Peptides against a protein of PDB entry 7AE7. Designs and how they scored, part 27

Target 1, 321 residues: chain A of PDB entry 7AE7
Amino acid sequence: KVYKDLREFLEVLEQEGQLIRVKEEVNPEPDIAAAGRAAANLGKNQPAVFFEKIKGYKYSVVTNVHGSWQNHALMLGLDKNTSTKDQFYELNRRWDKFPVPPNVVKREAAPCKENVIDKDINLFEILPLYRINEQDGGFYISKASVVTADPEYPDDFNKLNVGTYRIQVKDRDRVGIQALAMHDIAVQLEKAEAENKPLPIAITIGNNPLVTFMASTPVGYNQNEYEFVGALQDGVPMDIVKSDLYDHLYVPAGSEVVLEGHIIPRVRTVEGPFGEFPGSYSGARLQCEVKIDRITHRTNPIFENLYLGIPWTEIDYLMAL

## One batch from the design tools (peptide; made by RFdiffusion4, then SolubleMPNN)

Design b1_p10_7_s3 (from b1_p10_7, 5 letters changed)
Fold by OpenDDE base, seed 4:
Structure b1_p10_7_s3 (fold): chain B 321 residues (1-321), chain A 10 residues (1-10)
Amino acid sequence: as target 1 above (321 residues)
Amino acid sequence: MDELLAKSQE
């Protein structure tokens, strides 16, 4: 099975007993993290947790989407009971199908374009933001697939980067992003900053689970993550759509939320602390700042965020394969 | 949620 979006995957997770739906109103803190911990403690099968109602917010949150081997098997369109060995075998077999170029769909065919916010941007109106860890210095978007391009080669699709980065919400229309030197985004940012130019960016939230998986998987600088998604879909192209602000940035057609904007050149602001691992906090650092200039989103967008509360975390599963 | 929390304590 191939998934067009997060919603199709969540439907399968629910059908397979790998999604817990919390229908009662919860407090963003501490209830989301507490429920995530509770789900992690259910043993090996660690379901996703979907929160339908969050106090003070309009929209839903889902966490722990990649939080088990069963969820990982289902992501690959396999039986949920597929052994880890067979999952690895299938992953490797499909990996050899690279590249599988994506389909570029029209704007009117892209669910991520259902709604547009181009003024009075307020991230808190779109995303049910909460502290993931008790000691976090703010609200984090921890499972976004961030799209950037090489500013020197904006039309080179092979240099289009889709990565996962730590993103702290700074204001209604501002986020901090951790662009480490080892990340492809840092190379692209360096080129932009050398000319004191903004780096175009699209922060995509709530994607096809293979997009999220590939965004967390290191690939070569001249390899496009979307072409790997098509490979991992056993040769079925994924659907992408042009961003609204930038002709050279493409986002998953099915994204729940797309934050379009730019990294402000040569600006650094305090980011953190963040609990990347249980009991381990990255200290406060000066990090890049993104201005959000436009939001597109699906009607009733689902905020997918990473669960980090107790090992095994989603990161462990995302990086294990 | 309460059911989830209860099950996690078992």
Scores: peptide ipSAE 0.041, ipTM 0.706, DockQ to the pose 0.031
Fold by OpenDDE base, seed 2:
Structure b1_p10_7_s3 (fold): chain B 321 residues (1-321), chain A 10 residues (1-10)
Amino acid sequence: as target 1 above (321 residues)
Amino acid sequence: MDELLAKSQE
């Protein structure tokens, strides 16, 4: 099975008994985090948790999408009971199919383009934001696939980077992003900041689970994560579409939400703290700031966010493969 | 929610 988007994957998770649907209205805090911790305590077969109704918000949240070996097997289109060994074997077999170039679809064919917000941007109207951990310094977007390009080689598709970064919501149209020196985004940002130019960025939320997986998997600076997604789909290309603001940035066609904007050059603001692991908080630091200039989203967008809680956390599974 | 919490305590 190959998935076009998050929704197709969530349907399979539900069919396979790997998704808990919470239909009653929940409080964003503490209920989402509490339910995630509860799901993690269900043992080795940790399900995703889908919250249909969140008090004070219009849209849904899903957590723990990658939170088990069963979910990883299903992500690969395997039987949910496929052993970790066999998953690893299949992953490596498919990895050798790289590169599998994506299909570029037209704007009108991309579900992520169903709705546009280009004025009075308010992230709180689109994303049911909550604190993942009790002591978090704010609301985090923790499972975004962030798209940037090399500002010196913007048309080089091989230098298009799709990465996962810690993102704190700072204002209605501002986010802080942790661009560490070891990340490809930091190289691209350094080039932009040298010229005192904004770095174009697309922050994509709620993707095909293999996009999220590859965005969390380090690859070479001259390797495109979308071409690995096609490889991991056993040679089936994924669908991408041009961003609305930037001709050189491509986003997953099926993204639930796309935040388009720019990293403000040479600006650093306080970000954090954030509980990356249970009982482990990274302190507050000066981080980059993104201005959101445009949002595109699917109708009734699903906010996919990372489950953080007791081990094994969702991040442990994302890093284990 | 309550069912999920109950199952997590088992």
Scores: peptide ipSAE 0.037, ipTM 0.698, DockQ to the pose 0.031
Fold by OpenDDE base, seed 3:
Structure b1_p10_7_s3 (fold): chain B 321 residues (1-321), chain A 10 residues (1-10)
Amino acid sequence: as target 1 above (321 residues)
Amino acid sequence: MDELLAKSQE
């Protein structure tokens, strides 16, 4: 089975008994984190947790989407009881199908374009933001697929990067992003900053689960993550669409929320701390700042965010493969 | 929520 978007995957998780739906109104803190910990304590077959109603917010949250080997099997379109060994075998078999080029769809066919916000941008109106860990220095978007390109080769689709980075919300229309020197985004940013130019960026939230998986998987600088998604879909292309602000940036057609903007050149602001691992906080550091210039989103967007509670955490499953 | 919390304590 192939999934077009997060919603199709959540439907399968629910059908397979791998999604808990919380229908009652919850407090964003501490209830989301508490429910995630409770789900993690159910054993090795941890379900996703979907919160329909969050106090003070309009939209829903889902956590722990990749939080088990059963969820990982379902992501690959396999039986939920497929052994870890057989999942690895199938992953490797499909990996050899690279490249599978994506389908570029028209703007009118892309669900991520259903709604547009181009003025008075407020991230808190679109995303039910909460502290993931009690001691976090702010609200984090921890499971976004971030799209950037090489500013010297903007038309080279093979250099389009889709990566996962730590993102702290700084203001209504500002986020901090951790772009480490080892990441492809850091190479692209260095080129832009050398010319004192902004780096175009699209931060995509709530994607096809294989997009999220590939965005967390290191690939070569001249390899496109979308072409690996098609390979992992057993040769079925994924659907992408042009961003609204940039002709050279393509986003998943089914994204729940797309934050379009730019990394401000040569600006660094304090980011952190963040609890990357239970009991381990990264220190506060000077990080890049993104201005959000436009938002597109699906009607009733789902905020997918990472669960970081008790090992094995969702990040452990995303990095174990 | 309460049912989820109860199941996590079993």
Scores: peptide ipSAE 0.038, ipTM 0.703, DockQ to the pose 0.030
Fold by OpenDDE base, seed 1:
Structure b1_p10_7_s3 (fold): chain B 321 residues (1-321), chain A 10 residues (1-10)
Amino acid sequence: as target 1 above (321 residues)
Amino acid sequence: MDELLAKSQE
């Protein structure tokens, strides 16, 4: 089984008993985090948790999508009871199929383009934001696949980077992003900042689960994560679409939300704290700031966000393979 | 929520 988007995966999770729907209206705090913790306490077969109604918001949240070995098996299109060993062997077998180039679809064929916001941008209207951890210094977007390119080689598709970074909401149209020196985005940002130019960015939320997986998996600077997604789909290309603002940035065609904008050159603002692990908070730091210039989204977009409960967390599963 | 909380206590 190959998934075009998050929705197809959530359907399979639900069919396999790996998704709980919360249909009643919940408070964004503390109910989302509380329900996530409750789901994590169900043992080894931790389900995703889908919140259909959130007080004060229009749209839904899903958490813990990658939060179990069963969910990982299903992500690979395997039986949910496939052993971790067999999942690993299958992952490695498929990895050897790299590269599998993606399909570039037309704008009209991309679900992420169903709706556009290009004026009066307010992230709070499109994302049901909440504090993931009680002591977080703000609202975080923790499972975004962030798309950037090499500003010196914008047409080199092999240098297109899709990564996962800590993103704090700073204002209606601004986010802080943690670009560590070890990340490919930091190399690209350094080049842009040397010229005092903005770095084009697309922050994609609610993707094909293999996109989220690959965005969390380090690859070479000259390797494209989308070509690995195709490999992990056992040779089936994934669908990408050109961003609206930038000819050189491609986003997953099925993304629930795409935040298009730019990293402001040579600007650093306070970001954090964030509880990356239970009882462990990363301190406040000066981080890069992104201006959001355009949003595209699916109708009734699903905000996929990370669950950070008791171990094993989604991060533990994403790093274990 | 209540069902989820109940199941988490089992």
Scores: peptide ipSAE 0.031, ipTM 0.665, DockQ to the pose 0.030

Design b1_p10_7_s4 (from b1_p10_7, 5 letters changed)
Fold by OpenDDE base, seed 5:
Structure b1_p10_7_s4 (fold): chain B 321 residues (1-321), chain A 10 residues (1-10)
Amino acid sequence: as target 1 above (321 residues)
Amino acid sequence: MDELLELSKR
């Protein structure tokens, strides 16, 4: 099976008994993190946890979407009981289908374009933000697929980067992003900052699970993650749509939320701490700052965020490949 | 929720 969006995947997870739906209103803290830890304690068959109602917020949260080998098998459209060995075999077989170019859909056909916010931007109105860990220095968007391009080669689709980065909410319309020198985004940012120009960015939240997977998987600087998504879909192209602000940025057509903006050149602000691993906090550092200039979102957007807590964490499954 | 919250205290 191929999934167009997060919602189609969540439906399959629910059908397969790999999603717990919480229908009662929860407190953002500590209930989301607590329920995630509880799901982790269910053993190896850890379900996703979908929170329908969060106190003080309008929209839902889902966590632990990639949090088990069963969920990983289902992501590949395999039987949930497919062995890890057979999952790896199938992954490798599909990987050899690269490149599978995406379909560029019209704006009207892209669910991520159902709603637009271009004034009075407030991330807290769109995302049910919470501290993932009690000691986090703020609210994190930990499972976003971040789209950037090479400022020198903006029309080179092979240099379009889709990556996962640590993102801290700083204000209603500002986020900090951790762009490390080892990341393709850092190369692109360096080029923009050399000219004192903003780097265009689209932060996409709640995607097709293979987009999230590929955004967390290192590929070559001249390889497009969307073309790998098509390969991992066994040769079925994924659907992308042009961003609203930038002609050279393409986002997943099915994204729940798209934050379009720019990295402010030569600005660094304090970011952190964040509990990336149990018992370890990445300290506060000076990191890049993004101004959010436009939001597009699906009606009743789902905030997909990482479960971090007791091992095996969702990141362990995303990185175990 | 209560069952999940109870499981989280383990």
Scores: peptide ipSAE 0.022, ipTM 0.601, DockQ to the pose 0.038
Fold by OpenDDE base, seed 2:
Structure b1_p10_7_s4 (fold): chain B 321 residues (1-321), chain A 10 residues (1-10)
Amino acid sequence: as target 1 above (321 residues)
Amino acid sequence: MDELLELSKR
């Protein structure tokens, strides 16, 4: 089975008993994190948790989408009881199909383009933001697939990068991003900053689960994550669409929310702390700042965010393959 | 559902 978007995957998780739906109104804090911990305590088959109603917000949250080996099996379109060994074998078999180029769809065919916000941008109106950890220095977007290109070779599709980075909300239309030197985004940012130019960026939220998986998987600088998604779909291309602001950036057609903007050149602002691991907070550091210039989103967008509970955390499953 | 919400309050 291949999924077009997050919604098709959530439907399968629900059918397979791997999604808990919370229909009652919850408080963003502490209820989202507390319910995630409660789901983790249900044993090895940790379900995703979908919150339909959040006090003070209009839209829903889903957490722990990748939080079990059963969810990983289903992501690959396998039986939920497929062993970790057989999942690894199948992953490696499909990896050899790289590259599988994506399909570029028309704007009118892309669900991520259903709604546009180009003025009075306020992230809190679109995303039900909450502190993931009690001691976090702010609100984080922790499962975004971030799209950037090489500013010297913007039309080289092999250099288009889709990565997962730590993103702190700084203001209504600003986020901090952690671009570490080992990440492909840091190479691209260095080139832009050398010329004192903004780096174009699209921060995509609520994707096909294989996009999120590949965005968290290190690949070569000259390898496109979307072409691996097609390989992991056993040779079925994924659907992408051109960004609204930039001709050279492509986003998943089915994204729940797309934040389009730019990294401000040579600006660094205080970001953190964040609880990356239980009991381990990365200290406050100077990080890059993104200005959000445009938002596109599906009607009733789902905010997919990382569950960080007691080990094994969702990040441990994303990094274990 | 009630059990998850009850477990979340502990």
Scores: peptide ipSAE 0.026, ipTM 0.747, DockQ to the pose 0.038
Fold by OpenDDE base, seed 1:
Structure b1_p10_7_s4 (fold): chain B 321 residues (1-321), chain A 10 residues (1-10)
Amino acid sequence: as target 1 above (321 residues)
Amino acid sequence: MDELLELSKR
């Protein structure tokens, strides 16, 4: 089984008993985090948790999508009871199929383009934002696949980077992003900042689960994560579409929300603290700032966000490779 | 009430 988007995966998770649907209205805090902790306490077969209604917000949240070996097996289109050994064997077998180039679809064929916001941008109207951890210094987008390119080689598709970074919401149309020196985005940002130019960025939320997986998996600077997604789909290309603002940035065609904008050159603002692990907070630091200039989204967009509960956490499964 | 909502209140 191959998934076009998050929705197709959530449907399979629900069919397989690996998704709990919360139909009653919840408070963003503390109910989302509390229900996530409750789901984590259900044992080894931790389900995804889908919150249909959130007080003060229009749209839904899903968490813990990658939060179990069963969900990981299903992501690979395997039986949910496939052993971890056999999952790794299959993953490695498929990895050797790299590269599998994606299909570039037309704008009209991309579900992420169903709705556009290009003025009066307010992230709080699109994303049901909440504190993931009680002591977090703000609202985080913790499971986004962030698309950037080399500003010196914008047309080199092999240098297109899709990565996962810590993102704090700073204002209605601004986010802080943690671009560490070891990340490919930091190399690209350094080039842009040397010329005092903005770095084009697309922050994509609610993706095909293999996109999220590959965005959390380090690859070479000259390797495209989408070509690995096609490999992990056993040779089936994924669908991508051009961003609206930038011809050189491609986003997953099925993304729930795409935040298009730019990293402001030579600006650093306070970001954090954030609880990356249970009982461990990364302190406040000066980090990059992104201005959001355009949003595209699916109708009734699902905000996929990371669950950071008791180990094994969702991050432990995403980093277990 | 969803079982998770009951569990979240504990």
Scores: peptide ipSAE 0.015, ipTM 0.591, DockQ to the pose 0.039
Fold by OpenDDE base, seed 3:
Structure b1_p10_7_s4 (fold): chain B 321 residues (1-321), chain A 10 residues (1-10)
Amino acid sequence: as target 1 above (321 residues)
Amino acid sequence: MDELLELSKR
C-alpha cells in the first residue's frame, strides 16, 4: 500500500491496532509526554498516540508515528508482523529503484493549500506547542521536513534538499534552526550568507511517513529525497506542489502545515537546551533564525511531533534502518 | 484509553 498523506497512514495504524486515540481533553504539559511514556511501556509494539483535544489549543497532536517496527512495516505497506530482517531486505530492494521522479500537482489539487495565513502570523494558533522534555528551553518542532535549495543552482531539482533539523519556536513568527556544518542546508546557507542574502525555506509538518523517513536519512547533495520516496513506494511517484512564495521550492502536496519563510542572513540567536536522548541534553548554542512569512495548512491540521521517551525512542527507529 | 491516562498520571 502507498499513502498520499499522514491521514491515510494514521487510518491504517488505527485499523491495525497501532494507534491509540485519546478523546478526553489533555493538558499539553505534562500529559502528552506522560502518555507517550505510557505507550512506550507497552513493549515492542509501541502504538502511535493521537490526542484529539488539547487544553488551550484548537487542533490535534499525534506522536510516536514511527515508534515501532510494526509501524515501520506498515509504512512500507507490509504486514505489521514483518520481521526487521525482511523489512531491511525490502527497503534495500526498493532503494535500487532510485530515481522515481515525483508528480508536480496544481495548487488547487494540493490539500496543504486549503487555508492561507499571510498576515498576523502566530504559530501558537496553528500548532499546539508543548515542551517535549521537562528541561527543554522551549517549544520544539522536532519532526519537520525542511525544504531548501542551492542558491547558486535554484533550478537544479537534484540539489533540492529535504532534511530534518532541530527547530525551536522563538516567537509568533520566528523559529531557531540547528544547521550543522555536515548538513546540506549548511552548505546552502553558507552560499546565501556569503552574499548577505536570505535563504528561502519551507518547513513542512505532518507528511507522508516515507517523506519523514527520507528527510531523516542522509543522501548525496545531488540526490533528491522525493525521488527516494518514490523508490520506497515501490516505483509509485509521490505528489509535490510548488511553494506559494518561491518558484524553486516544492513541498509535499499532502502536508498538514507548511511554514514558508527565510533564514535571516548572518543572524545568530540562543537556541536550546533540548533533550535529544534520555539523560542527554544538547546545550544552548547560537543558531540560525527563520522568519515565517506565510503559512498554508489543511483544515483541522494535525501536529505531528517526535516522541523522546524511554528507549527505543522514535529517533532510534528512524536511524536504525 | 482510561488506562493510558491513568498510567500517564503515575
Scores: peptide ipSAE 0.018, ipTM 0.619, DockQ to the pose 0.038

Design b1_p10_8_s2 (from b1_p10_8, 3 letters changed)
Fold by OpenDDE base, seed 4:
Structure b1_p10_8_s2 (fold): chain B 321 residues (1-321), chain A 10 residues (1-10)
Amino acid sequence: as target 1 above (321 residues)
Amino acid sequence: SLDELLEKSQ
């Protein structure tokens, strides 16, 4: 099975008993984190947790989407009881199908374009933001697939990068992003900043689970993550759509939320602390700042966020394959 | 429910 979007995957998770739906109104803190910890403690079969109603917010949150081997099997369109060995075998077999170019769909065919916000941007109206860890210095978007391109080669699709980065909400229309030197985004940003130019960016939230998986998987600078997604879909192309602001940026057609904007050149602001691992807080650092200029989103967008509680965390599963 | 989830985890 191939998934067009997060919603199709969540439906399968629910059908397979791998999703807990919380229908009652919850407090963003501490209930989301508490429920994530609870789900992680249910043993080997850690379900996703879907929160339908969050106090003070309009929309839903889902966490632990990649939080188990069963969820990984389902992500690959396999039986949920597929052994880890067989999952690895299948992953490797499909990996050899790279590249599988994506389909570029028309704007009117892309669910991520259902709604547009181009003025009075307020991230808090779209995303049910909360502190993931009690000691976090703010609200984090921890499971976004961030799209950037090489500013010297904007039309080179092979240099289009889809990565996962730590993103702290800084204001209604601003986020901090951790662009480490080891990440492709840092190379691209360096080129933009050398000319004192903004780096175009699209921060995509709530994607096809294979997009999220590939965004967390290191690939070569000249390899496109979307072409791996098609490979991991056993040769079925994924659907992408052109961003609204930038002709050279493509986003998953099915994204729940797309934050389009730019990294402000040569600006650094305090980001953190953030609890990346239990008992380890990364100190506050000067990080890049993104201005959000446009939002597109599905009707009733689902905020997918990473659970980072007690091990095993989603990141452990995302890195294990 | 959230409470049921929390109870099952204890």
Scores: peptide ipSAE 0.295, ipTM 0.891, DockQ to the pose 0.033
Fold by OpenDDE base, seed 1:
Structure b1_p10_8_s2 (fold): chain B 321 residues (1-321), chain A 10 residues (1-10)
Amino acid sequence: as target 1 above (321 residues)
Amino acid sequence: SLDELLEKSQ
């Protein structure tokens, strides 16, 4: 089984008993975090939790999508009871199929383009934002696949980077992003900042689960994560589409939400704290700031966010492979 | 429901 988007994966999770649907209206705090912790306590077969209605917001949240070995098996299109060993063997077998180039679809064929916001941008109208941890310094987008390119080689598709970074909401149309020196985005940003130019960026939320997986998996600077997604799909290309603002940035065609904008050159603002692990908060630091210039989204977009409860967390599973 | 989920986790 190959998934075009998050929705197809959530359907399979639900069919396999690996998704809990909360249909009643919940408070964004503390109910989302409480429910995530509750789901994590159900044992080894930790389900995703889908919140249909959130008080004060229009749209839904899903968490803990990658939160179990069963979910990882299903992500690979395997039986949910496939052993971790067999999952690893299959992952490695498929990895050797790299590169599998993606299909570039037309704008009209991309679900992420169903709706556009190009003025009066307010992230709070699109994303049901909440504090993941009680002591977080703000609202975080913790499971986004962030797309950037080399500003010196914008047409080199092999240098297109899709990564996962810590993102704090700073304003209606601004986010802080943690671009560490070890990340490919930091190399690209350094080049842009050397010329005092903005770095084009697309922050994609709610993707094909293999996109999210690959965005969390380090690859070479000259390797494209989308070509690994195709490999992990056992040779089936994934679908990508051009961003609206930038011809050189491609986003997953099925993304629930795409935040298009730019990293402001040579600006650093306070970001944090964030509870990355239970009882461990990374302190406040000066981080890069992104201006959001355009949003595209699916109708009734699903905000996929990371569950950070008691181990094993989604991060533990994403890093274990 | 949320309550049912919370109850099952106890």
Scores: peptide ipSAE 0.238, ipTM 0.869, DockQ to the pose 0.033
Fold by OpenDDE base, seed 3:
Structure b1_p10_8_s2 (fold): chain B 321 residues (1-321), chain A 10 residues (1-10)
Amino acid sequence: as target 1 above (321 residues)
Amino acid sequence: SLDELLEKSQ
């Protein structure tokens, strides 16, 4: 089984008994985090939790999508009861199929292009934002696949980077992003900032689960994460589409929300704290700032975000294989 | 319901 988008995966999770649907209106705090903790305490078969209605917001949230070995097996299109050993074997077998180039689809064929916001941008209108941890310094987008390119080689598809980075919402049209020196995005940003130029960026939310998996998996600077997604789909190409603002950036065709903008050169603002692990907060730091210039989104977009409340968390599963 | 989920997790 191959998934085109998050919605197809959520349908399979629900069919397999690996998704809890909360239909009643919930408070974003503390109910989302409380439900995530509750799901994590159900034992080894931790389900995703889908919230249909959130007080003060228009759209839905899903959490704990990658929160179990069963969900991980289903992500690979395997039986949910596939052993961790067999999942590891199959992942490694498929890894050797790299590269599998993606299909570039037309704008009209990409679900992420159904709606456009190009003025009066307000992230709070499109994303049901909440504090993941009680002591967080703000609202975080913790499960985005961030697309950037090498500004010296914008047409080199092998240098297109899809990574997962800590993102704090700073304003209606501003986010802070943690671009550490060890990340490929930091190399690309350094090149842009040397010329005092903005770095084009697309922050994609609610993706094909293998895109999210590969965005959290380190690969070589000259290796494209989308070509690994095709490999992990057992040789089936994934679908990508050109961004609206930039000819050289490609986003997953099925993304729920795409935030297009730029990293402001040589600007650093306070970001944090964030509870990356239970009981441990990374301190406030000066981090990069992104201006959001355009949003594209599916009709009734689903905000996918990480659950971090109790080990094993989604991060542990995403990093374990 | 959310309450049922919370009760089952205790």
Scores: peptide ipSAE 0.271, ipTM 0.881, DockQ to the pose 0.033
Fold by OpenDDE base, seed 2:
Structure b1_p10_8_s2 (fold): chain B 321 residues (1-321), chain A 10 residues (1-10)
Amino acid sequence: as target 1 above (321 residues)
Amino acid sequence: SLDELLEKSQ
């Protein structure tokens, strides 16, 4: 089975007993984190947790989407009881199908384009933001697939990067982003900053689970993550659409929310602390700042965010494969 | 419910 978007995957998780739906109104803090910890304690088959109603917000949250080996098996379109060994075997078999180029769909066919916000941008109106860890220095978007290109070769599709980075909300229309030197985004940012130019960026939230998986998987600088998604779909291309602001950036057609903007050149602001691992906080550091210039989103967008709190967190499963 | 989930985890 292949998934077009997060919603198709969540439907399968629910059918397979791998999703808990909370229908009552919850407080963003502490209820989301508490429910995530509770779900993680239910045993080895850790379900996703979907919150339909968040107090003070209009939209829903889902956490722990990748939080178990059963969820990983289902992500690959396998039986949920497929062994870890067999999942690895199948992953490696499919990896050899790279590259599988994506389909570029028309704007009218892309669910991520259903709604547009281009003025009076307020991230808090679109995303039910909360502190993941009690001691976090702010609200984080921890499971976004971030799209950037090489500013010297903007039309080279092989240099289009889709990565996962730590993102702190700084203001209504600003986020901090951690661009580490080992990531492809840092190479692209260095080129832009050398010329004192903004780096175009699209921050995508709530994707096909294989997009999120590949965005968290290091690949070569001249390899496109979307072409690996097609390989992991056993040769079925994924659907992408051109961004609204930039002709050279493409986003997943089914994204729940797309934040389009730019990294401000040579600006660094305080970001953190953030609890990356249970009991481990990265200190506050000076990080890059993104201005959000446009938002596109699906009707009733789902905010997918990372579950953190107990050893063998969702990030451990994303890095284990 | 949230309460049922929290109770099952204890």
Scores: peptide ipSAE 0.276, ipTM 0.885, DockQ to the pose 0.033

